# Designs tried in a protein design run: peptides against a protein of PDB entry 5ZK1. Part 48

Target 1, 52 residues: chain A of PDB entry 5ZK1
Amino acid sequence: KREVRLMKNREAARECRRKKKEYVKCLENRVAVLENQNKTLIEELKALKDLY
Target 2, 52 residues: chain A of PDB entry 5ZK1 as posed
Amino acid sequence: KREVRLMKNREAARESRRKKKEYVKCLENRVAVLENQNKTLIEELKALKDLY

## One batch from the design tools (peptide; made by RFdiffusion4, then SolubleMPNN)

Design b2_p28_7_s1 (from b2_p28_7, 8 letters changed)
Fold by OpenDDE base, seed 1:
Structure b2_p28_7_s1 (fold): chain B 52 residues (1-52), chain A 28 residues (1-28)
Amino acid sequence: as target 1 above (52 residues)
Amino acid sequence: LEELLKELEKIEEKLKELEEEIKRLEEE
């Protein structure tokens, strides 16, 4: 009985760490997309200012 | 111009919120 509870707790902790890592990776990918959008908008704004 | 500036400001604020959330999740 004790060993089965310790095994289930270890499995739950592994699954929690896995889900956390997948969520952080999803946020990092969203950050990289937003950084690229920001860079493109800054380049468009510079090109538009250089026309005046 | 004004629309592109407003889009930029929204992207920068959203970027900051996501970086703060990543940091909180890495410290836990």
Scores: peptide ipSAE 0.055, ipTM 0.584, DockQ to the pose 0.036
Fold by OpenDDE base, seed 4:
Structure b2_p28_7_s1 (fold): chain B 52 residues (1-52), chain A 28 residues (1-28)
Amino acid sequence: as target 1 above (52 residues)
Amino acid sequence: LEELLKELEKIEEKLKELEEEIKRLEEE
């Protein structure tokens, strides 16, 4: 039936948007981890420069 | 010192690549 095809298309579009949102959230979490690592390395480099 | 500078440069380039990818995905 046409209605079942339209329902499946709406479900597929919802799942596509959900997967995109989960992927962006995974990238944002990776950015936050790398920003924290960068901050720590900058602080270590600063502490080493302040010793010389 | 040189190893920490190379690790920093790799992190900065990887942050830039990820920020550009997030921006592309938000504009679509």
Scores: peptide ipSAE 0.036, ipTM 0.537, DockQ to the pose 0.036
Fold by OpenDDE base, seed 5:
Structure b2_p28_7_s1 (fold): chain B 52 residues (1-52), chain A 28 residues (1-28)
Amino acid sequence: as target 1 above (52 residues)
Amino acid sequence: LEELLKELEKIEEKLKELEEEIKRLEEE
């Protein structure tokens, strides 16, 4: 009984760390996409300001 | 012009929210 509880706790802690790492990676990928969109829009705004 | 500025403001606010959430998750 004790060994099974310790095994389940170790598995749950591994799964929690895995899910956290996957979620952070999803957020980092979203940040990189939004940074690239922001950069493109700033470049477009600069090009429009340089025309007038 | 005004639409592109509003889109930039929304992207900047969303970047800030995501950076704050990453930081909270890294501190746990």
Scores: peptide ipSAE 0.037, ipTM 0.548, DockQ to the pose 0.036
Fold by OpenDDE base, seed 3:
Parts: sequence; C-alpha cells; structure tokens
Structure b2_p28_7_s1 (fold): chain B 52 residues (1-52), chain A 28 residues (1-28)
Amino acid sequence: as target 1 above (52 residues)
Amino acid sequence: LEELLKELEKIEEKLKELEEEIKRLEEE
C-alpha cells in the first residue's frame, strides 16, 4: 500500500533527524570537555612559567 | 613541560576533527 510506505518514510526521516541531533549534542559536549581540559593545561603551564 | 605541550597538541587536533564532523553533519 502507498500510504504505509509514506508513513514508514516519515517515521524513518523523523528518527534520522532525532539521531543526528543527539549525535551533534554528544560531539558538542565532548568539545566543551576538551576545551575545559585545554584551558586547565594552559593555566598550569602559565603558573609554571610564572614561577621561574 | 614537553609532555604537557604534546597533550595540548593532541587536544587541539581532536577539537578540530570534531568541529569538522559537526559542520559536515549540519550541511546534510
């Protein structure tokens, strides 16, 4: 039936967009963690340079 | 000192790879 194929396509497209949004959010959270680690390491390096 | 610089370089390269992946996903 054509209607069942169109319904399944709409469901698959919604699920694809949902998964994409969740994956991007996971990457954004990983970026924020790495940026905070980088900031901490730069601050530690600065503190070590200011001691000599 | 040299170990901390190598850790920073690895973090910077990994940030760049993730930003490029986010951009590719936004364009699809």
Scores: peptide ipSAE 0.039, ipTM 0.547, DockQ to the pose 0.037

Design b2_p28_7_s2 (from b2_p28_7, 8 letters changed)
Fold by OpenDDE base, seed 3:
Structure b2_p28_7_s2 (fold): chain B 52 residues (1-52), chain A 28 residues (1-28)
Amino acid sequence: as target 1 above (52 residues)
Amino acid sequence: MEELKKELEKIEEELKELEEEIKRLEEE
């Protein structure tokens, strides 16, 4: 039936948008962790240079 | 010192790849 195909297409489009949003949020969280690690490594490198 | 610089360079390249992927996904 046409109605069942339209319902399945709407569900697939909602699931695609949900998965995209969750993947972007996972990447943003990974970026924030790596930026904090980078900042810590730069601060440690600076402290080691300032000792000599 | 040289090991920490190599770790930093790897983190910077991984950040750049992730930022480019976020941008591609936002344009779609």
Scores: peptide ipSAE 0.023, ipTM 0.490, DockQ to the pose 0.037
Fold by OpenDDE base, seed 5:
Structure b2_p28_7_s2 (fold): chain B 52 residues (1-52), chain A 28 residues (1-28)
Amino acid sequence: as target 1 above (52 residues)
Amino acid sequence: MEELKKELEKIEEELKELEEEIKRLEEE
């Protein structure tokens, strides 16, 4: 039936958008962790340069 | 010193790759 195909397409499109949003959020969280690690390493490198 | 510089360089490259991937996904 046409209605069942339209329902399945709408469900597939919702699931695609959900997965994309979850993946982007995972990448954004990884970026925030790496930015904080980078900041810490720069601060440690600066502290070591200020000692010598 | 050299180890921390190498770890920083890896983190900067991983950040750049992730930012480029986020941008590609936002344009779709």
Scores: peptide ipSAE 0.024, ipTM 0.497, DockQ to the pose 0.036
Fold by OpenDDE base, seed 1:
Structure b2_p28_7_s2 (fold): chain B 52 residues (1-52), chain A 28 residues (1-28)
Amino acid sequence: as target 1 above (52 residues)
Amino acid sequence: MEELKKELEKIEEELKELEEEIKRLEEE
């Protein structure tokens, strides 16, 4: 009985760490896309201001 | 001009919320 509880706890902890790592990686990829979009929009806004 | 400023403001808000969520998850 104790060994089965320890095994299930180790499996749950591995799955929790896996899901957390996958979610953080998804957020980091979204941040990199938004940073690129932000940079492009700032460059477009500067180019439009430099015409006046 | 006004549309691009509104789009930039939305992207900066979404970026800030995502960076705060990453930080919370890294500290746990």
Scores: peptide ipSAE 0.025, ipTM 0.505, DockQ to the pose 0.035
Fold by OpenDDE base, seed 2:
Structure b2_p28_7_s2 (fold): chain B 52 residues (1-52), chain A 28 residues (1-28)
Amino acid sequence: as target 1 above (52 residues)
Amino acid sequence: MEELKKELEKIEEELKELEEEIKRLEEE
Protein backbone atom coordinates (compact mmCIF):
# COMPACT_ATOMS: atom_id res chain seq x y z
CA LYS B 1 0.00 0.00 0.00
CA ARG B 2 1.30 3.55 -0.90
CA GLU B 3 0.40 5.08 2.51
CA VAL B 4 2.35 2.41 4.46
CA ARG B 5 5.46 3.06 2.27
CA LEU B 6 5.19 6.85 2.84
CA MET B 7 4.80 6.28 6.62
CA LYS B 8 7.88 3.98 6.72
CA ASN B 9 9.93 6.50 4.67
CA ARG B 10 8.95 9.33 7.11
CA GLU B 11 9.88 7.13 10.10
CA ALA B 12 13.24 6.18 8.48
CA ALA B 13 13.98 9.88 7.74
CA ARG B 14 13.14 10.84 11.38
CA GLU B 15 15.39 8.05 12.70
CA CYS B 16 18.24 9.09 10.34
CA ARG B 17 18.01 12.75 11.56
CA ARG B 18 17.85 11.55 15.21
CA LYS B 19 20.96 9.34 14.79
CA LYS B 20 22.86 12.19 13.01
CA LYS B 21 22.00 14.63 15.85
CA GLU B 22 23.09 12.10 18.52
CA TYR B 23 26.37 11.41 16.65
CA VAL B 24 27.18 15.17 16.30
CA LYS B 25 26.45 15.62 20.04
CA CYS B 26 28.83 12.73 20.86
CA LEU B 27 31.58 14.34 18.70
CA GLU B 28 31.00 17.79 20.31
CA ASN B 29 31.29 16.21 23.79
CA ARG B 30 34.53 14.43 22.75
CA VAL B 31 35.94 17.73 21.36
CA ALA B 32 35.12 19.50 24.68
CA VAL B 33 36.87 16.71 26.68
CA LEU B 34 39.97 16.76 24.41
CA GLU B 35 40.13 20.61 24.52
CA ASN B 36 40.10 20.44 28.33
CA GLN B 37 42.81 17.72 28.32
CA ASN B 38 44.90 19.79 25.85
CA LYS B 39 44.53 22.88 28.08
CA THR B 40 45.61 20.88 31.16
CA LEU B 41 48.64 19.41 29.31
CA ILE B 42 49.68 22.89 28.05
CA GLU B 43 49.40 24.26 31.63
CA GLU B 44 51.49 21.32 32.96
CA LEU B 45 54.12 21.82 30.20
CA LYS B 46 54.25 25.56 31.04
CA ALA B 47 54.62 24.87 34.78
CA LEU B 48 57.45 22.39 34.05
CA LYS B 49 59.17 24.90 31.70
CA ASP B 50 58.92 27.71 34.31
CA LEU B 51 60.93 25.46 36.75
CA TYR B 52 64.01 25.50 34.39
CA MET A 1 58.76 16.29 28.30
CA GLU A 2 58.83 14.38 24.96
CA GLU A 3 55.97 12.08 26.07
CA LEU A 4 53.71 15.05 26.99
CA LYS A 5 54.55 16.74 23.63
CA LYS A 6 53.62 13.52 21.77
CA GLU A 7 50.39 13.25 23.79
CA LEU A 8 49.56 16.91 23.00
CA GLU A 9 50.26 16.33 19.26
CA LYS A 10 47.91 13.30 19.29
CA ILE A 11 45.16 15.29 21.05
CA GLU A 12 45.55 18.18 18.54
CA GLU A 13 45.28 15.76 15.57
CA GLU A 14 42.23 13.99 17.11
CA LEU A 15 40.59 17.42 17.72
CA LYS A 16 41.23 18.48 14.10
CA GLU A 17 39.79 15.20 12.73
CA LEU A 18 36.67 15.54 14.94
CA GLU A 19 36.15 19.23 13.99
CA GLU A 20 36.44 18.33 10.27
CA GLU A 21 33.92 15.48 10.75
CA ILE A 22 31.47 17.81 12.59
CA LYS A 23 31.83 20.36 9.74
CA ARG A 24 31.16 17.67 7.07
CA LEU A 25 28.06 16.53 8.98
CA GLU A 26 26.77 20.14 9.39
CA GLU A 27 27.21 20.89 5.63
CA GLU A 28 25.21 17.70 4.64
Scores: peptide ipSAE 0.025, ipTM 0.490, DockQ to the pose 0.037

Design b2_p28_7_s3 (from b2_p28_7, 11 letters changed)
Fold by OpenDDE base, seed 4:
Structure b2_p28_7_s3 (fold): chain B 52 residues (1-52), chain A 28 residues (1-28)
Amino acid sequence: as target 1 above (52 residues)
Amino acid sequence: LKEDLEELKKIEEKLKELEEEIERLEKE
């Protein structure tokens, strides 16, 4: 009984770390997309300001 | 112009929220 509980806890801890890593990677990818969109919009706004 | 500035501000705020959330998750 104790060994099975320790095994399940180790599995749950591995799954928690996996989910955390996947979530961070998802956020990092969203940040990189938003940074690229922000850069493009800043460049467009600068080009428009240089015309007026 | 006004719409593009509003969209830019929404993207900047969302970027900041995501960076703060990454930093919180990296410290745990």
Scores: peptide ipSAE 0.021, ipTM 0.407, DockQ to the pose 0.036
Fold by OpenDDE base, seed 1:
Structure b2_p28_7_s3 (fold): chain B 52 residues (1-52), chain A 28 residues (1-28)
Amino acid sequence: as target 1 above (52 residues)
Amino acid sequence: LKEDLEELKKIEEKLKELEEEIERLEKE
């Protein structure tokens, strides 16, 4: 009985770490896309202001 | 623009909280 509870706890902890790591990787990819879009829009806005 | 910057900041804050929590769970 104790060994089965320890096994289930280890499996649940591994699955929790896996899901959190996948979610962080999704957020890192969203951050990288939004940072690149923001950089491009700021550069375009500067180029438009330098024409006036 | 202002909304996209606010969304970016919320994502960065949430990323930091999750990375700190992963680091705690990897040391256990």
Scores: peptide ipSAE 0.020, ipTM 0.452, DockQ to the pose 0.079
Fold by OpenDDE base, seed 3:
Structure b2_p28_7_s3 (fold): chain B 52 residues (1-52), chain A 28 residues (1-28)
Amino acid sequence: as target 1 above (52 residues)
Amino acid sequence: LKEDLEELKKIEEKLKELEEEIERLEKE
């Protein structure tokens, strides 16, 4: 039936958009963690250079 | 010191890869 195929396509498109949004949010959280780690390591390296 | 600088470079490259992937995903 054509209607059942159109319903399944709409459901698949909603699920694709949902998975994409969750993946972007996961990447944004990884970026924020790595930016904080980078900042901490730069501050530690600066403190070590300022001691000599 | 040398190891920490190598770790920083790995973090910076990984940040760039993730930002480029976010930008690709936002445009689709």
Scores: peptide ipSAE 0.020, ipTM 0.413, DockQ to the pose 0.038
Fold by OpenDDE base, seed 2:
Structure b2_p28_7_s3 (fold): chain B 52 residues (1-52), chain A 28 residues (1-28)
Amino acid sequence: as target 1 above (52 residues)
Amino acid sequence: LKEDLEELKKIEEKLKELEEEIERLEKE
């Protein structure tokens, strides 16, 4: 039935958009964590270098 | 670090699968 195929396609497209949004959010969170860790490590390395 | 790289690779592969599925659905 054409209507059932259109319904399934709309459901699949909603699920793909949901998964893509969750993926981008996971990447953004990971980038923010890595940027914070890198900043902290640079600050620690600077503090250690300023002792020499 | 290694676990995070493996998670990123899994996520990249999943993104590629979703992009290929979108491209298939746009060509139908």
Scores: peptide ipSAE 0.025, ipTM 0.452, DockQ to the pose 0.140; fails the geometry check

Design b2_p28_7_s4 (from b2_p28_7, 10 letters changed)
Fold by OpenDDE base, seed 3:
Structure b2_p28_7_s4 (fold): chain B 52 residues (1-52), chain A 28 residues (1-28)
Amino acid sequence: as target 1 above (52 residues)
Amino acid sequence: MEELEKELEKLEEKLKELEREIEELERE
């Protein structure tokens, strides 16, 4: 029936938007981890340069 | 020192890759 196809298309479009949002959130979390690691390495490098 | 500077450069390159991928996804 046409109504079942329209329902399935709406479900698929909701799932695509959900998957996109979860993927962006995964990338944002990875960015935040790498930024924190980068900050720590810069602070350690500065502390070492200030000792010599 | 050179090893930590090379690790930092790799992290910065990887950040720029992930930021570009986020921006591409946000445009769609």
Scores: peptide ipSAE 0.026, ipTM 0.506, DockQ to the pose 0.037
Fold by OpenDDE base, seed 2:
Structure b2_p28_7_s4 (fold): chain B 52 residues (1-52), chain A 28 residues (1-28)
Amino acid sequence: as target 1 above (52 residues)
Amino acid sequence: MEELEKELEKLEEKLKELEREIEELERE
């Protein structure tokens, strides 16, 4: 009984760390997309302001 | 103009939210 509880706890801790790493990677990818979109919008706004 | 400025403001606020969430997750 004790060994099975320790195994399940180690598996749960591995799964928690895996999910956290996958979530951070998803946020980092979303940040990179938003930064690129923001840069493009700023460049478009500058190009429009330079016409007036 | 106003639509692109509003979309930029939304992207900037969402970027700051995601950066705060990353920093919270990196500290734990």
Scores: peptide ipSAE 0.027, ipTM 0.523, DockQ to the pose 0.037
Fold by OpenDDE base, seed 4:
Structure b2_p28_7_s4 (fold): chain B 52 residues (1-52), chain A 28 residues (1-28)
Amino acid sequence: as target 1 above (52 residues)
Amino acid sequence: MEELEKELEKLEEKLKELEREIEELERE
C-alpha cells in the first residue's frame, strides 16, 4: 500500500537525521578531546623549552 | 622534542580535518 511506503520513508528520514546528529556529536566530542590533548602537549613543550 | 612536535602537528591536522567535516555536515 502507498501509506506503508510513506510510513517507511518517514521512519528512514528520521533515522537518517538521528544518525547524522549522533555522528556530528561524536566528531565534536573527538575535537574536544584533541583540543585538550593539544593543550597538554603545548604545555609540556613549553615546560621543556623553559628548562633550556 | 621532535617526537612531541610531530605528535602535536598530527593532532592539529586531525583537529582541522574534524572541524572541516563538522562544518560540511552542519551545512546540509
Scores: peptide ipSAE 0.032, ipTM 0.540, DockQ to the pose 0.036
Fold by OpenDDE base, seed 5:
Parts: sequence; C-alpha cells; structure tokens
Structure b2_p28_7_s4 (fold): chain B 52 residues (1-52), chain A 28 residues (1-28)
Amino acid sequence: as target 1 above (52 residues)
Amino acid sequence: MEELEKELEKLEEKLKELEREIEELERE
C-alpha cells in the first residue's frame, strides 16, 4: 500500500539524517584532537628552537 | 626535531582532509 511506502521512506530519511549527524560529529571530534596535537607539537618545536 | 616536523605535517594534511569532508557533508 502507498501508506507503508511513505512510512518506510520517512524512517529511511530519519536514519540517513541521524547517521550523517553522527559521522560529522565524529569528524569534528577528530579535528579537535588533531588541532590540539598540532598545538602541542608546535609548542614543543618552539621550545626546542628557543634552546638552540 | 625532524620526527616532530614529519608528525606535524601528517597531522596538518589529515586535518585538511577532514575539514574538506565536513564541508562536503554540510553542503548536502
């Protein structure tokens, strides 16, 4: 029936939006970790360069 | 020094890849 197809399409669209939001959040968290690691490495490189 | 510079370069490349992927996903 048409109603069952429309229900399944709405459920699929909700699941696609949920998965996309979770994936973006995982990428944003990884970016924040890499930015913090880069900051630490740059600070260590500056401290080493100021000693020599 | 050279090992930390190489690790920094890899992290910068990877950050730039992830930023491009976020921007692609946000446009849809």
Scores: peptide ipSAE 0.027, ipTM 0.505, DockQ to the pose 0.036

Design b2_p28_8_s3 (from b2_p28_8, 16 letters changed)
Fold by OpenDDE base, seed 3:
Structure b2_p28_8_s3 (fold): chain B 52 residues (1-52), chain A 28 residues (1-28)
Amino acid sequence: as target 1 above (52 residues)
Amino acid sequence: DEKEREEERKLDEENRELEREIRELDEK
């Protein structure tokens, strides 16, 4: 009984760490896309202000 | 948005599973 519970707990803890790593990677990719979009919008706004 | 919300729900369910297993380990 105890050995099976300790095996399940080790499996669940591995899966939790995997899911957390995937979630952080998704957030990092989203931040990188938003930062790139913000840079492009700032550059476009600057180019428009330099024309007027 | 949808992927992040799905990943968050999967983490919350896993935390509930871990909490159940901890209780079952304390119940000797």
Scores: peptide ipSAE 0.077, ipTM 0.579, DockQ to the pose 0.035
Fold by OpenDDE base, seed 1:
Structure b2_p28_8_s3 (fold): chain B 52 residues (1-52), chain A 28 residues (1-28)
Amino acid sequence: as target 1 above (52 residues)
Amino acid sequence: DEKEREEERKLDEENRELEREIRELDEK
């Protein structure tokens, strides 16, 4: 019985670490997209202001 | 016996915590 509980704990701990890593990767990707969009919008606003 | 039962209780608690963290990550 103990070995099966230790195995389940190790599996749950691996899955938790995997999901945490995937969540951080999704946040990093979202930040990179938002930073790029922000940069593009600032450049577009600058180009629009340089016309007036 | 007593030390083994305490280790099993700690392991069951850690599993419940990890299962909560897994659910909270699946909801996001």
Scores: peptide ipSAE 0.102, ipTM 0.655, DockQ to the pose 0.749
Fold by OpenDDE base, seed 4:
Structure b2_p28_8_s3 (fold): chain B 52 residues (1-52), chain A 28 residues (1-28)
Amino acid sequence: as target 1 above (52 residues)
Amino acid sequence: DEKEREEERKLDEENRELEREIRELDEK
């Protein structure tokens, strides 16, 4: 029945939007970690350069 | 109606696309 397909589509679309939101949040967290690591490595490289 | 059958085909394709997209997100 069309009503059951419309229900399944609405459920699938909700799940897709949920998964997209979770994936974006994972990427944002990964970017923040990599930015912090890069900042630390740049500061360490600067400190090593300032010794010579 | 022909219009209802076309809406049903589009809805079935959209569901397959959403299911593909969910799988591609779960693989990453």
Scores: peptide ipSAE 0.100, ipTM 0.656, DockQ to the pose 0.746
Fold by OpenDDE base, seed 2:
Structure b2_p28_8_s3 (fold): chain B 52 residues (1-52), chain A 28 residues (1-28)
Amino acid sequence: as target 1 above (52 residues)
Amino acid sequence: DEKEREEERKLDEENRELEREIRELDEK
């Protein structure tokens, strides 16, 4: 009985760590996209300002 | 945005389920 509980707890803890890693990777990808969009918008605004 | 927020909500619910399962295993 105890060995089966320890195996299930180890499996649940591995899955929790896997999902936390996937969540962090999703946030890192979203931050990279938003930073690139922000950079592009700043460059476009600068190019428009340099025309006046 | 909407798909990512749905995936985030699914991950948060499943993390809450795993945290419940871990607590139920640690109480016995």
Scores: peptide ipSAE 0.067, ipTM 0.517, DockQ to the pose 0.032

## One batch from the design tools (peptide; made by RFdiffusion4, then SolubleMPNN)

Design b2_p29_5_s1 (from b2_p29_5, 16 letters changed)
Fold by OpenDDE base, seed 3:
Structure b2_p29_5_s1 (fold): chain B 52 residues (1-52), chain A 29 residues (1-29)
Amino acid sequence: as target 1 above (52 residues)
Amino acid sequence: MEAKKEELKKLEEELNALNEKIEKLKKEM
């Protein structure tokens, strides 16, 4: 009984680390897209300010 | 002149909304 609980805990801890890594990778990709959109909008704002 | 000022204001509001989203995502990492 104890060994089965320790095995299940080790599996749950591996799955938790896997899910956290996948979630962080999804956030990193979303941040990279938003930072690229932000750069484009800054360039557009600069071009509009340079036309004044 | 007024149309360009409103366009600049919209782009500044979009930039602020993107920066707030980036900072929320960085706190979840």
Scores: peptide ipSAE 0.093, ipTM 0.639, DockQ to the pose 0.102
Fold by OpenDDE base, seed 2:
Structure b2_p29_5_s1 (fold): chain B 52 residues (1-52), chain A 29 residues (1-29)
Amino acid sequence: as target 1 above (52 residues)
Amino acid sequence: MEAKKEELKKLEEELNALNEKIEKLKKEM
């Protein structure tokens, strides 16, 4: 039946968009954590360089 | 003097490794 195939395709496309959004949100959170760690290490490097 | 130079070098290597990870993650978005 054509209608059932169109319904299943719409559901699969919604699920694909949901999974992509969750994956991007996970990457955004990981980037934010690494950027914060990088800032802390830059501050530590600066404090160590200011002792020379 | 040498111990602090080695500590600075390790922190610079860690920063470079973090920057490379950030750039890889940004390319996957």
Scores: peptide ipSAE 0.110, ipTM 0.646, DockQ to the pose 0.100
Fold by OpenDDE base, seed 4:
Structure b2_p29_5_s1 (fold): chain B 52 residues (1-52), chain A 29 residues (1-29)
Amino acid sequence: as target 1 above (52 residues)
Amino acid sequence: MEAKKEELKKLEEELNALNEKIEKLKKEM
């Protein structure tokens, strides 16, 4: 009985770490896309300000 | 003159909305 509970806990902890890694990777990709869009908007804003 | 001022204001609002989204995502990491 104890060994089966320890096995299930180790499996749950592995799955939790896998899901967190996949979630963080999704957030990193989304941040990189938004930071690139933000950079483009800053460059466009600067180009518009330089025309005033 | 007025049309370019309104375009600048819209781009500043979009920039602020993107910055808020980035900061929310960074807090979830």
Scores: peptide ipSAE 0.088, ipTM 0.631, DockQ to the pose 0.104
Fold by OpenDDE base, seed 5:
Structure b2_p29_5_s1 (fold): chain B 52 residues (1-52), chain A 29 residues (1-29)
Amino acid sequence: as target 1 above (52 residues)
Amino acid sequence: MEAKKEELKKLEEELNALNEKIEKLKKEM
């Protein structure tokens, strides 16, 4: 009975780490998209400021 | 000139809103 509880706890901890890794990867992709949009807006802002 | 000043202001507001979203997402990682 103790060994089965320890096995289930190890499986739950592996699944928690897997879900966290997938969530972090989703956030990394979203950050990369927003940083690229931000770079484009900075370039547009610079082009507008250089006209003045 | 006023129309381009308002466009510049909107782009600065959008830039700030994107930076705040990036910092929120980085805190969740």
Scores: peptide ipSAE 0.105, ipTM 0.641, DockQ to the pose 0.106

Design b2_p29_5_s2 (from b2_p29_5, 16 letters changed)
Fold by OpenDDE base, seed 5:
Structure b2_p29_5_s2 (fold): chain B 52 residues (1-52), chain A 29 residues (1-29)
Amino acid sequence: as target 1 above (52 residues)
Amino acid sequence: MEKRKEELEKLLEERKALLEKIEELKKEM
């Protein structure tokens, strides 16, 4: 009984670390998309301001 | 890991707010 509880705790801790790593990777990808969109919109706004 | 998550969440919100403000300015022009 004790060994099975220790095994389940080790598995839960591994899964928690995996989920945290995947969530951070998802945030990094979303930040990279927003940074690219922000750059494009800043370039468009500069081009519009240079026409006035 | 938690500190790096919080840093990325803050950066995501900052970039989102900048995109919203740029899109507002683009509509006013």
Scores: peptide ipSAE 0.021, ipTM 0.450, DockQ to the pose 0.031
Fold by OpenDDE base, seed 3:
Structure b2_p29_5_s2 (fold): chain B 52 residues (1-52), chain A 29 residues (1-29)
Amino acid sequence: as target 1 above (52 residues)
Amino acid sequence: MEKRKEELEKLLEERKALLEKIEELKKEM
């Protein structure tokens, strides 16, 4: 009985760490997309200002 | 012009909120 509870706790802790790592990776990927979109918008705004 | 500036400001604020959330999550590790 004790060993099965310790095994389930170790599995739950591994799964919690896995889910946290995946969530951070999804946020980092979203930041990279937003940074690229922001760069494009800044370049478009600069090109528009340089024409007038 | 103004619509593109508003789009940029929204994306910058979304990026800031996501970076703060990554830092919080790193501190709890």
Scores: peptide ipSAE 0.021, ipTM 0.458, DockQ to the pose 0.176
Fold by OpenDDE base, seed 1:
Structure b2_p29_5_s2 (fold): chain B 52 residues (1-52), chain A 29 residues (1-29)
Amino acid sequence: as target 1 above (52 residues)
Amino acid sequence: MEKRKEELEKLLEERKALLEKIEELKKEM
């Protein structure tokens, strides 16, 4: 039936959007970790420059 | 000193590439 094919396509599109949202959230979390590491390295480099 | 600058530059480039990829993915949503 046409309706069953349309339902399966809607389910596949919902699952694709869910996986994409989870991937974006994983990348955003990785960026937040890199931003914190960069902040710490900048603070370490500043403290080391203030000693010389 | 130089090794820590190289580590910082590498993390900054990884951050840029991740931000660009997030923006591409947001444009397609």
Scores: peptide ipSAE 0.022, ipTM 0.462, DockQ to the pose 0.183
Fold by OpenDDE base, seed 2:
Structure b2_p29_5_s2 (fold): chain B 52 residues (1-52), chain A 29 residues (1-29)
Amino acid sequence: as target 1 above (52 residues)
Amino acid sequence: MEKRKEELEKLLEERKALLEKIEELKKEM
């Protein structure tokens, strides 16, 4: 009984670390997309300002 | 032309707020 509880706790800790790593990777990808989109919008705004 | 500048400025501000929120969530981790 004790060994099965320790095994389940180790599995839950591995799964928590995996989910944390996947979430950070998802955030990093979303940051990179938003940074590129912000650069494009700044360039579009600059082009629209340079026309006036 | 002004309406399109205002729309792009709003989209910039919305995306900055989303970046800040993602950076905050990244710092908490």
Scores: peptide ipSAE 0.022, ipTM 0.451, DockQ to the pose 0.122

Design b2_p29_6_s2 (from b2_p29_6, 17 letters changed)
Fold by OpenDDE base, seed 5:
Structure b2_p29_6_s2 (fold): chain B 52 residues (1-52), chain A 29 residues (1-29)
Amino acid sequence: as target 1 above (52 residues)
Amino acid sequence: DKLLEELEKREAELKKQLEELKKEKEDLL
């Protein structure tokens, strides 16, 4: 009985670490997309300001 | 200029979102 509880706890801890890693990777990808979008927008704003 | 105002608002939103995501990453690591 104890061994089964310890096995389930180890599996739950592995799944928690997997989910955390996937969430961090999702945030990193979103940050990179926003950084690229922001860079493009700054260039667009600069080009627009250079016309006035 | 309306287009300039819309782009400046969007830049502020993207900067805010970027900072929130950086903070959320830092708080999680």
Scores: peptide ipSAE 0.305, ipTM 0.792, DockQ to the pose 0.034; fails the geometry check
Fold by OpenDDE base, seed 4:
Structure b2_p29_6_s2 (fold): chain B 52 residues (1-52), chain A 29 residues (1-29)
Amino acid sequence: as target 1 above (52 residues)
Amino acid sequence: DKLLEELEKREAELKKQLEELKKEKEDLL
């Protein structure tokens, strides 16, 4: 009985760490996409302003 | 977690900047 509870707790702790690592990776990817979108818009705005 | 909070703050800042840049583009067209 105790050993099965300790095994399940170790599995749950591994899954929690996995989910957290995946969430951080998804957030890093979203930040990188936004940085690239903002860079593109800044370049477009600069090119547009250089025509005035 | 400091890294998570920094990434969440950076995402919020970048989203705000994106909407400001889109508006500035719309105002120039």
Scores: peptide ipSAE 0.428, ipTM 0.862, DockQ to the pose 0.355
Fold by OpenDDE base, seed 2:
Structure b2_p29_6_s2 (fold): chain B 52 residues (1-52), chain A 29 residues (1-29)
Amino acid sequence: as target 1 above (52 residues)
Amino acid sequence: DKLLEELEKREAELKKQLEELKKEKEDLL
């Protein structure tokens, strides 16, 4: 039936938007972790260079 | 999607910078 096909298409479109939102959130968290790690390494390297 | 492409690009740049900083630390110790 046409109604069942339209319902399944609406469900698939909702699931696609949900998966995209979750992927973006995971990517934002990974970027924030890398920014913090790089900041820490820059501070460590500066402290090490200030001893020479 | 511009936001997704910018975040993927930023993740790749930060990973590259992290490996360069680790190498600089290894070369200094």
Scores: peptide ipSAE 0.400, ipTM 0.851, DockQ to the pose 0.362
Fold by OpenDDE base, seed 1:
Structure b2_p29_6_s2 (fold): chain B 52 residues (1-52), chain A 29 residues (1-29)
Amino acid sequence: as target 1 above (52 residues)
Amino acid sequence: DKLLEELEKREAELKKQLEELKKEKEDLL
């Protein structure tokens, strides 16, 4: 039936949008972790350089 | 999507900065 094909297409399109949203969220979290790591290393390097 | 490309670029830049900062720390110890 045409209706079943249209339903499956709508479900596939919803799943693609869901996967994209999850990927963006994972990427935002990785960026936030890297920003915090870089901030910590900059502070450590500053403290190390202040000893010389 | 512009947001995705901006986040992917930002992740690559931050990874590069992290490796530069780790190397600078290793060279000072």
Scores: peptide ipSAE 0.412, ipTM 0.858, DockQ to the pose 0.349

